Peptides against a protein of PDB entry 3LCN. Designs and how they scored, part 33

Target 1, 96 residues: chain A of PDB entry 3LCN
Amino acid sequence: QYTENLKVIVAEKLAGIPNFNEDIKYVAEYIVLLIVNGGTVESVVDELASLFDSVSRDTLANVVQTAFFALEALQQGESAENIVSKIRMMNAQSLG

## One batch from the design tools (peptide; made by RFdiffusion4, then SolubleMPNN)

Design b2_p17_2_s2 (from b2_p17_2, 6 letters changed)
Fold by OpenDDE base, seed 5:
Structure b2_p17_2_s2 (fold): chain B 96 residues (1-96), chain A 17 residues (1-17)
Amino acid sequence: as target 1 above (96 residues)
Amino acid sequence: MLSKEERKAIIEEYLNS
């Protein structure tokens, strides 16, 4: 069961979005909920885009894709801490 | 179909339950 770790990972990714005006915890939990209930990248992006218009579709797609890759990484044995660290570095690099 | 506001309210309620 990777849902709790995935919520933390997705929240870290969302925290890197400038001018994001939605509740990060709520959005992260909802993304994970959609994924574990059979969502695909396309269907999850469609749902998020319909709910949160403050973020571009491309940005949402990047977040959702990261979530799916993170889930696969967790399943392959990578630690949540390591994945979070990578995302944090990526967030910092995007600002630099 | 539920409005954006209605869906947000349901999501918030679900996540807090």
Scores: peptide ipSAE 0.127, ipTM 0.740, DockQ to the pose 0.310
Fold by OpenDDE base, seed 4:
Structure b2_p17_2_s2 (fold): chain B 96 residues (1-96), chain A 17 residues (1-17)
Amino acid sequence: as target 1 above (96 residues)
Amino acid sequence: MLSKEERKAIIEEYLNS
């Protein structure tokens, strides 16, 4: 029930990765599909690592962990807008 | 409407192309 919001949140997180050349929307959708189909942090990272060798495993793990934390936050009643705002701030800090 | 598995396959093909 939080699938669409999670896609937006994950896309915001991916947008913070420098030199990421893939379509953000499609990658975000793929991550969410893996999660809703029973993926774990480890299995989702493994899948992404097999597709994106130009992105470090640590970076991928950070994205995936953020997705799982965001899903939990949504389930606990936090708004998608608040989560996106926090991620946007973190992206800015990471680039600075 | 496409199932989750069908959509996954489409996206996977896109990402691998």
Scores: peptide ipSAE 0.093, ipTM 0.731, DockQ to the pose 0.145
Fold by OpenDDE base, seed 2:
Structure b2_p17_2_s2 (fold): chain B 96 residues (1-96), chain A 17 residues (1-17)
Amino acid sequence: as target 1 above (96 residues)
Amino acid sequence: MLSKEERKAIIEEYLNS
């Protein structure tokens, strides 16, 4: 399916979080696993919040919502490369 | 190959450690 591309996309989004001291690859994979196993935005955020109390729920929600939007974009035919590029620009804007 | 649920458990354990 789109799981592999989604992992890359989510990882890029996570890379924009300041002071995030976890393995980006594993967190991205975990988010994707939760989504493909029927997770909702709310349930995935709850799960992540239980693991990362140092990250605000708003930040986590932003990441998770991005993942769901990215999945929809992939299903609609947008390339993973384009989605990643957009996220990189967003990360740069938020950090700049 | 591990199932998605099995991998989830492993990753969760990793993140909790």
Scores: peptide ipSAE 0.100, ipTM 0.738, DockQ to the pose 0.146; fails the geometry check
Fold by OpenDDE base, seed 3:
Structure b2_p17_2_s2 (fold): chain B 96 residues (1-96), chain A 17 residues (1-17)
Amino acid sequence: as target 1 above (96 residues)
Amino acid sequence: MLSKEERKAIIEEYLNS
């Protein structure tokens, strides 16, 4: 139940990255896969950085940290819609 | 150790299954 919502949330976060030339849905699904299989922030960032060099390591770290916080929020009862709304606001601020 | 291309191929196969 949380995995599908988390994929949507991570995809929204990735959509805020300018000049991102990878498939957003594809990358979001892989991030969630790594997390649910016991990945840590560091190990997930390392894996992504080795595969997708079009994005800076700092940007990847920001995305992955957001994913972990979002998962915790979902587990605490926050709605996926609310989390997505927060990310959209953050994306708009970052691009401004 | 798998190359970038090999790892990407495995991921694509998994996600498309």
Scores: peptide ipSAE 0.118, ipTM 0.729, DockQ to the pose 0.292

Design b2_p17_2_s3 (from b2_p17_2, 5 letters changed)
Fold by OpenDDE base, seed 3:
Structure b2_p17_2_s3 (fold): chain B 96 residues (1-96), chain A 17 residues (1-17)
Amino acid sequence: as target 1 above (96 residues)
Amino acid sequence: MLSKEERLKIIKEFLES
């Protein structure tokens, strides 16, 4: 029920990563797939790190944690638009 | 055990279908 909104949110977070040369849509969809199928922060980070070794583990952990918090926010009634706006602000403030 | 390349291929094929 929140899957499509979560994909959009995760894609926005991934768009803030400099020099990320993977398909953002595919990676976002894969992250959401892992989460809805019972993945934990640790297991999802481990999977992503094994596939995308050009991205630091800390960066991947930040993306995954954001996804889990966003899912919780959606479930508590926060709008996807509001969450996306917050992520855009965070991306703009990031040092890379 | 699947290689990194094989795993990426499977993921892309799954998402494109």
Scores: peptide ipSAE 0.145, ipTM 0.756, DockQ to the pose 0.305
Fold by OpenDDE base, seed 4:
Structure b2_p17_2_s3 (fold): chain B 96 residues (1-96), chain A 17 residues (1-17)
Amino acid sequence: as target 1 above (96 residues)
Amino acid sequence: MLSKEERLKIIKEFLES
């Protein structure tokens, strides 16, 4: 199912945020919940920004946009494994 | 309108159930 794969993908993206002090699993699941219930990039970012002030709005926007792109990729037939690999590589590069 | 704390509590309970 797309939702379960998307949770894994979003969690991988969140894992790349330095000094992120929130529960990655809970945040990833909540992002997916908001998206599948009709959230937009703007509305989801607004919700997350109101809840988590330890992360910049720009960083949250990057995470949420990645989630929407990943969902579209999944719907178009790209494998979850491939998407996760891309995000993992991006995380590694951003830490350097 | 729910406070931040109330929303976090609801989210936690929902995800753990």
Scores: peptide ipSAE 0.149, ipTM 0.762, DockQ to the pose 0.282
Fold by OpenDDE base, seed 1:
Structure b2_p17_2_s3 (fold): chain B 96 residues (1-96), chain A 17 residues (1-17)
Amino acid sequence: as target 1 above (96 residues)
Amino acid sequence: MLSKEERLKIIKEFLES
């Protein structure tokens, strides 16, 4: 399965959030846990929003959607390194 | 039904195990 790679990918996405005051590893692991246990974009966002008040719902939705897209990309044969690189570029553009 | 604090505690314990 792709759980470990997905954790790295989600962590990279979380690292791009300004003023993020939660533990990145902790949140990334929990997102992946929810996804592999049958969570949907909506259900995962709902759970995260109930747990992390410091992060907007829109930001959470963006992170979760990225995770699902990344999982699909991994299943299609794309490397975790390529996905991380793309996310890093998007993070840089968002901060600019 | 578990509170937010209770859920966070359980999750943290799980991730640390």
Scores: peptide ipSAE 0.143, ipTM 0.755, DockQ to the pose 0.210
Fold by OpenDDE base, seed 5:
Structure b2_p17_2_s3 (fold): chain B 96 residues (1-96), chain A 17 residues (1-17)
Amino acid sequence: as target 1 above (96 residues)
Amino acid sequence: MLSKEERLKIIKEFLES
């Protein structure tokens, strides 16, 4: 099962959001929970937007889409370590 | 329908269990 790795990956992505004042671990776990229970990009974004209005919908969509892509990558054999590294690099390259 | 506060509380309680 890829859920534990996905939690770590999503948490890394969330850590790149400036001024995000929510518990990263809880939000990451919740995103993964929604996905494994049949959520779509649209439905998960809708749920997150209803809970965290301080984050733009575009930012939330970026996080959720990353989660889905990461899950697919894991299923196709890419290591969680590599995925986390890519996200970390992208976070560092962002201008805010 | 649950308020934002109520939903957040439920989520945190669930994740802490």
Scores: peptide ipSAE 0.152, ipTM 0.764, DockQ to the pose 0.314

Design b2_p17_2_s4 (from b2_p17_2, 9 letters changed)
Fold by OpenDDE base, seed 5:
Structure b2_p17_2_s4 (fold): chain B 96 residues (1-96), chain A 17 residues (1-17)
Amino acid sequence: as target 1 above (96 residues)
Amino acid sequence: MLSSEERKKIILEFLNS
């Protein structure tokens, strides 16, 4: 089970969004919930975009895609701490 | 603004470093 680690990872990604108006922990939890319940990048982005208009669709896509890749990394044995460090670096170099 | 493929590439480059 990677749910809790993924929540931490997604929260780190969300923390890099400037002027984010939503609760980071809540949004991270919701993203992970959607993913583990069979969501795809597209469906999760659609859901988030319908709920949170303070963040662009592009930014949401970055967060969600990162979450999926992070989950794969966890499943391949990479530590959550290492993934978080990489995401912190990504945040420092801005979003795409 | 990035395409889906461009976004994937950038993210993977970071995560695979």
Scores: peptide ipSAE 0.678, ipTM 0.935, DockQ to the pose 0.029
Fold by OpenDDE base, seed 3:
Structure b2_p17_2_s4 (fold): chain B 96 residues (1-96), chain A 17 residues (1-17)
Amino acid sequence: as target 1 above (96 residues)
Amino acid sequence: MLSSEERKKIILEFLNS
C-alpha cells in the first residue's frame, strides 16, 4: 500500500519539473523500486543521474529526498492525498 | 544550488506544515 501511494506522490513531484523528457509514471515507479530495495538518497540519485541526463543532479536530489520524507510521513499515518497537496504547493514555488 | 542539509530543511518545512 505504501509503495503504490509513494508512486503517486513521486509522480506528482516529477510533474513539477519543467522540460522533463522522460515518462513520469515510469520514473516514479523506478524511484520507488530503488527506495524499497534499500537505496539511499545518494545511491538513488546516482542511478537516476546515470540514466537520465535531461534533469540536473540537484533537481533529482530534490525529488528523491522528497520521496524519502514522504515515505516516512506515510509510515506515520499521514494520508497520501494530504502529502500530494503539499507537493503541489512545493511545485508551485520552486524546484531548484 | 542547495546543500543536502539546506534541501532537507526546505522539504521538511513543507511536509510538516
Scores: peptide ipSAE 0.677, ipTM 0.935, DockQ to the pose 0.029
Fold by OpenDDE base, seed 2:
Formats: structure tokens, C-alpha cells, sequence
Structure b2_p17_2_s4 (fold): chain B 96 residues (1-96), chain A 17 residues (1-17)
């Protein structure tokens, strides 16, 4: 139900990564796919790290953990707009 | 480098603001 909003949210998080040379939409979609198919933070990070070597494991963990918390926020009734705004603030502070 | 717990704390601080 929240997959589309989560894709937008994850894409915003990825957009804050400097020198990111992968397709943001593609990676965001893949992260959400893994999460909704039973992935954990650890398993999703492992998968992403095996596929994308241009981003550090720590940065990937940051993105994935954010995605999980964002999903919980959506399920609790918070709007995607609000979550995206918060992520923009996070990106501005160079979290990762 | 942040630990998993430190990362979670920071992210939650933003998302709960």
C-alpha cells in the first residue's frame, strides 16, 4: 500500500548522496521491493552492497534504515510530504 | 563511522521531529 510513497521517500534519501552514479529511481525501487518482500536492514544492505560498489556500506545502511523507519511512519499515518521534508533536512546535514 | 544504534538514533530524531 505504501510502496509508491516509500519509493519517493527513498529516492529523496538517495538524492542526498554525493557522487552517486546509479539510477536513483532504479535503486529506490529495488530497495522498496526488497523490503516488501521480507528483507531486513542487514539483508537489504548486503544485497545492495553486492550490486553497487560506488556507495559505501555505511551510506547504504543509512538509506535502508531510513526506509524502514519511513515505512513505519507511513503506517502510523504521517504524510509522505512530511517525511520527504525531514529527509531533505537530513541530507542537508550530510548524514552518512 | 556510525554504529547501527547511533544511526538509528539520529534518523529517528529527524523523523520524530
Amino acid sequence: as target 1 above (96 residues)
Amino acid sequence: MLSSEERKKIILEFLNS
Scores: peptide ipSAE 0.676, ipTM 0.935, DockQ to the pose 0.029
Fold by OpenDDE base, seed 4:
Structure b2_p17_2_s4 (fold): chain B 96 residues (1-96), chain A 17 residues (1-17)
Amino acid sequence: as target 1 above (96 residues)
Amino acid sequence: MLSSEERKKIILEFLNS
């Protein structure tokens, strides 16, 4: 199981969101919880959008889709450290 | 608003680098 590594990865992605005023650790844990309990990109985004109106749906979709791809990468043997580094690059080049 | 497919493409470009 890759839940703990995925939490770290998702938290890194969330940290790149400008003016994000929610608890990053909490939101990351919640996203991972929803994913491991059978959530889809659409259903997880819907849930998050209902809770956090300060973040655009596009931004939420970006975070959630990244989480799903990251989970797949972990399952295929890529290290969490390498994935986190890529997320940092994404954050640095993001328009917000 | 980005399409789902465009979003996937952008994310994968980073994750596959």
Scores: peptide ipSAE 0.678, ipTM 0.935, DockQ to the pose 0.029

Design b2_p17_4_s1 (from b2_p17_4, 5 letters changed)
Fold by OpenDDE base, seed 1:
Structure b2_p17_4_s1 (fold): chain B 96 residues (1-96), chain A 17 residues (1-17)
Amino acid sequence: as target 1 above (96 residues)
Amino acid sequence: SSSISKEELEEKIEELK
C-alpha cells in the first residue's frame, strides 16, 4: 500500500547521486519491488552493486537504508511529502 | 565501468511484478 509513495521517495534519493546515468524511475521501481518481495538491506545492496558498478557500495547502501527507513516512517504515519522534503535537504547538504 | 542495459532492467522489473 506504500509502494507508490516509496517509489517517489527512492527516486528523490537517487536524484542526489552525482553523475548517476540511469533511468531513476526504473531503478526506484526495481528497488521497491525487491523490498516488497522480501529483500533485506544486504540482499538489495548486493543486487544493485552487481548491476551498477560505477556507484560505490556505500552509496548504494545509503540509498537502500533510506528506503527501509522511509517505509517505516510511512507505516508510522509520516507523509510522503515530509519524507521527500527531508531527503531533498539531505541531498543538498551532501558532499558525496 | 559497466551498467545494466535499460532492456535488461525492464525485464527484471517485469519478473518481479
Scores: peptide ipSAE 0.563, ipTM 0.906, DockQ to the pose 0.939
Fold by OpenDDE base, seed 5:
Structure b2_p17_4_s1 (fold): chain B 96 residues (1-96), chain A 17 residues (1-17)
Amino acid sequence: as target 1 above (96 residues)
Amino acid sequence: SSSISKEELEEKIEELK
């Protein structure tokens, strides 16, 4: 499926969060696993918010929504490389 | 601020695999 590509994409998104003191690879893996196990944007955000109180709920929601949109993009045929490039550019333009 | 440990996160991941 698209799980491995999605992990890379989510990791790129997490890398844009300033002062995020967590293992990005593990957090990305956890987010993807929650999604493929039937999680919704709301339920995944609730889970992450309970684990990482140093990150705002809005920031977490942005990460999770990006993951769901990326999954849809992958299913529609967009390459993981292209999605990662878009996220990298958005990270660079973000003001925090 | 409070966050879970690396070990606890790894355990949660294994539960979902």
Scores: peptide ipSAE 0.562, ipTM 0.906, DockQ to the pose 0.943
Fold by OpenDDE base, seed 3:
Structure b2_p17_4_s1 (fold): chain B 96 residues (1-96), chain A 17 residues (1-17)
Amino acid sequence: as target 1 above (96 residues)
Amino acid sequence: SSSISKEELEEKIEELK
């Protein structure tokens, strides 16, 4: 039941990637689907790296790790709004 | 660099739904 909130959170993280020329909502949906279908950080990063060679593996790993941490935070009771706010602040401060 | 098409990504999403 956290999937919809997680999609919003992942989309916010993806929005911080400079020059990312993809449909953010679709990519976020795909990442969440990979996770809820049993993906690990490594397997999800491998999948994304095979699809988006214009984005560094380190950047993709950062996105995926954020998604897993966010899922844990949601399960522990943190609001989606708070998580999104943190990510937005990090995006604004990024040296990209 | 090149990325997959939007159609291919949509197909991958549908496969996991």
Scores: peptide ipSAE 0.562, ipTM 0.906, DockQ to the pose 0.892
Fold by OpenDDE base, seed 4:
Structure b2_p17_4_s1 (fold): chain B 96 residues (1-96), chain A 17 residues (1-17)
Amino acid sequence: as target 1 above (96 residues)
Amino acid sequence: SSSISKEELEEKIEELK
């Protein structure tokens, strides 16, 4: 029930990666699908690292961990809008 | 450096749906 919001959130996080030359929406969808199919932080990072070697493992881990934290936040009642706003701020800070 | 094609990613997505 939180998958669609999580896709938006993950997409926002991916948008903060400089020079990421992939379809953000599809990558976000894939990450969410991996999670809802029982993936762990480690297994999802391993999968993404095997697919996108132009992005550092640390960066991928940051994205995946954000996704898991966001899912927990959604389940605890935090709004998707609030989560997206926080991620957007973090993205802006990383670019500065 | 390398990455999978969009087609390959789409196939992976469909496999999980």
Scores: peptide ipSAE 0.563, ipTM 0.906, DockQ to the pose 0.946

Design b2_p17_5_s1 (from b2_p17_5 with S1M R5K A14E E15K)
Fold by OpenDDE base, seed 1:
Structure b2_p17_5_s1 (fold): chain B 96 residues (1-96), chain A 17 residues (1-17)
Amino acid sequence: as target 1 above (96 residues)
Amino acid sequence: MKEEKLALIKEKIEKLK
């Protein structure tokens, strides 16, 4: 499956959140596990919102939607490296 | 607080494995 690549991708997205002082590796792992266990965008956002009240719901939704889009891209044959590069560029353009 | 939240996340992860 694509779980390990997706963890790397989600970690890159989380790293772009300003002032997010959590262990990125474990948060990324948790998000991926929620998704592969049947989570939806809404249910995963709800779970993350309960854990990280200092992060806006919109920011959390952006992270989760990115994960779902990335999973689809991986399934369609795009490399994890390409997806990570795109996210890194998006992080650099983010206004916070 | 960071360690407490990390412990909680680790516990949640183990429940899903």
Scores: peptide ipSAE 0.735, ipTM 0.942, DockQ to the pose 0.973
Fold by OpenDDE base, seed 3:
Order: sequence, then structure tokens, then C-alpha cells
Structure b2_p17_5_s1 (fold): chain B 96 residues (1-96), chain A 17 residues (1-17)
Amino acid sequence: as target 1 above (96 residues)
Amino acid sequence: MKEEKLALIKEKIEKLK
């Protein structure tokens, strides 16, 4: 239901990671699929850490937690555009 | 390296669809 919007949101969050040279579209899709198939923050972070050892666990945890919060926000009626705007602002303010 | 990892991710995605 909110899967496609969540993919866009997660992609925006991933775009804020410096020196991340992976295909953001497919990584975002994978994260969303892990979540909708019953993944937890911990299990999804563990999976991503095994794939992307050059990205810190803290950064990965931040991405995954953002995805879970975004899903909740979508379910509560917040627009995808508003969520993306917030993430874009956070990306601009982040140091890493 | 990027292509190989992308192929792996695509495989993982298909298993979850």
C-alpha cells in the first residue's frame, strides 16, 4: 500500500550518505522488502552491514530507523512529499 | 565490484517478492 512511497523516501535517505557507490534504487527496494516481510531494525541492519562493510553500523541504523518511522508516518496520513522534504533538509545538515 | 554486488542484491530482492 505504502511500498512505493516508502521506496522513494528510503532512496532520499540513502542519497545523503557520502561516498555510497551502490545503486540507490535497488538498495531502497531491498530495505523496504525486508521491512514488509517482517524485518526488525536489528535484523535489517545486520543484513545491510553484511553487504556494505564500508558504511558504519550507526549510519545504517539511522537509515533503517528512518524507514520504520516513515512507514508509521505514511500510515498516519503524512504525505510522502512532506517526509521527503524533511529528509532532504536532514541530509543537508548532516556531517556524515 | 559494483556490478557483482548489484547482481547479489537483485537476487535477494527476487527471493523476497
Scores: peptide ipSAE 0.735, ipTM 0.942, DockQ to the pose 0.972
Fold by OpenDDE base, seed 4:
Structure b2_p17_5_s1 (fold): chain B 96 residues (1-96), chain A 17 residues (1-17)
Amino acid sequence: as target 1 above (96 residues)
Amino acid sequence: MKEEKLALIKEKIEKLK
């Protein structure tokens, strides 16, 4: 499957959140597990919002939607490397 | 808080594996 690549992608996205002091590796793993166990954008956002009240719901939704888009991209044949590069560029822009 | 949250997330992860 694409779970390992998706974990890397989600971790890259989480790394772009300012002042996010949680362990990114485990949060990324949790998000991916929620998705592959049948989670929807709404249900995964609800779960994350319950855990991380210091992060806006909009920010969490952006992370989760990115994960779903990335999963579809992987399934359609786009490389994880390409997806990570795009996210990294977006993170850099948001920090500027 | 970080350690407590991490422990909770780890527990949730194990339940989904």
Scores: peptide ipSAE 0.734, ipTM 0.942, DockQ to the pose 0.975
Fold by OpenDDE base, seed 5:
Structure b2_p17_5_s1 (fold): chain B 96 residues (1-96), chain A 17 residues (1-17)
Amino acid sequence: as target 1 above (96 residues)
Amino acid sequence: MKEEKLALIKEKIEKLK
């Protein structure tokens, strides 16, 4: 089970969204729950878009796709720490 | 807005747990 690690990873990704004034912890938890309950990229994006109309659909899709890729990476043996580090670097690069 | 949205998200979370 990788749900707890995935929550941390998704939270790191959400933290990179500028002007996102929502509770990152609970949004990350909700995204992970949608995924483990059988959600697809499309269905999860649709749900998030209905909640956060101030965030572009492309941005939401990027977050959700990252979550799915991270889950696969975890299942293939990559450490949560490494995945978080990669996302952190990507967040920083996006600003620079 | 943040608190209102948080309450909604918490409700949605509970439905999936």
Scores: peptide ipSAE 0.735, ipTM 0.943, DockQ to the pose 0.955

Design b2_p17_6_s1 (from b2_p17_6, 6 letters changed)
Fold by OpenDDE base, seed 5:
Structure b2_p17_6_s1 (fold): chain B 96 residues (1-96), chain A 17 residues (1-17)
Amino acid sequence: as target 1 above (96 residues)
Amino acid sequence: MNVSKEELEEKIEELKK
């Protein structure tokens, strides 16, 4: 199972959202729990949008889609470290 | 407004059951 690695990956993605003053680890855990309990991109985005109105729906969709892509990447053999590194670079590029 | 930390914690616990 890749739930623990996915939590780390999602947390890294959430860390790139400016002015997001929530407990990143808890939000990451919640997203992963929704996914492993059968959530789809649409249903998870709907849930998050109902909870976090300070974040645009597009941003939430980007986070959720990243989580699903990361899960698939893990299942295909990519390391969690490499996935985290890619997300970190994307976060940095978004800032400058 | 965003969900409170307490409410989020409760949602997490519900899914962990």
Scores: peptide ipSAE 0.528, ipTM 0.902, DockQ to the pose 0.924
Fold by OpenDDE base, seed 1:
Structure b2_p17_6_s1 (fold): chain B 96 residues (1-96), chain A 17 residues (1-17)
Amino acid sequence: as target 1 above (96 residues)
Amino acid sequence: MNVSKEELEEKIEELKK
């Protein structure tokens, strides 16, 4: 499946969150596991919001939606490297 | 308050089963 690629992609997205002092690898793994176990955008956001109150719900929603969009892109044949590059550019724009 | 690293790791292991 696309779990390993999706973990890398989600980790890149999480890395763009300022002042997020959590283990990015573990958080990314948890998000992907929730998704592959049947989670929806709303259910995954609800779970993350209950665990990380230092991050706004809007920011969490943005991360989760990005994960679902990335999964669709992977299924359509886009490379993980290309998706990561796009996210990295978006992170830079958000900081600027 | 954020979840502890230990608790998150436990949640991950539960989902991996």
Scores: peptide ipSAE 0.527, ipTM 0.902, DockQ to the pose 0.927
Fold by OpenDDE base, seed 3:
Structure b2_p17_6_s1 (fold): chain B 96 residues (1-96), chain A 17 residues (1-17)
Amino acid sequence: as target 1 above (96 residues)
Amino acid sequence: MNVSKEELEEKIEELKK
């Protein structure tokens, strides 16, 4: 239901990670698939940490937590455009 | 060492089944 919007949102969050040389859309799709298949914050972070050792665990945790919060926001009626705008602003302000 | 593109694609396909 919110899968496609969540992919866009997660992709925007991933785009803020410096020196991340992976296909952003594929990684976003994988994260969303893990979540909709019953993953928790901890289990999804563990999976991503095993795949992307060039990214800190804290950064991965931030991405995953953002995804879960975004899903809740979508379910509560917030627009995908608004959520993407917030993330874009956070990316611009982030140091890493 | 990051995952290869091929391995990630395989993981995605498994979850899409």
Scores: peptide ipSAE 0.524, ipTM 0.900, DockQ to the pose 0.923
Fold by OpenDDE base, seed 4:
Structure b2_p17_6_s1 (fold): chain B 96 residues (1-96), chain A 17 residues (1-17)
Amino acid sequence: as target 1 above (96 residues)
Amino acid sequence: MNVSKEELEEKIEELKK
């Protein structure tokens, strides 16, 4: 499946969150596991919000929505490298 | 309060079963 690529993509997105001191790889893995086990945007956001109160719900929602969009993009044939590049550029802009 | 690393790891392992 696309789980491994999605983990990389989600990790890249999480890396753009300032002052996020959690283990990014583990959080990315958890998000992907929630998604592939039938989670929706709302249910995954609810779960993450219950675990990470140092991150705004809006930020978490942005991460989760990005994950779902990325999964769809992967399924439609877009390369993981291209998706990661887009996210990296967005992260750079947000940090500017 | 943020979840502990250990608790997150446990959640991950449960989903991987």
Scores: peptide ipSAE 0.525, ipTM 0.900, DockQ to the pose 0.922

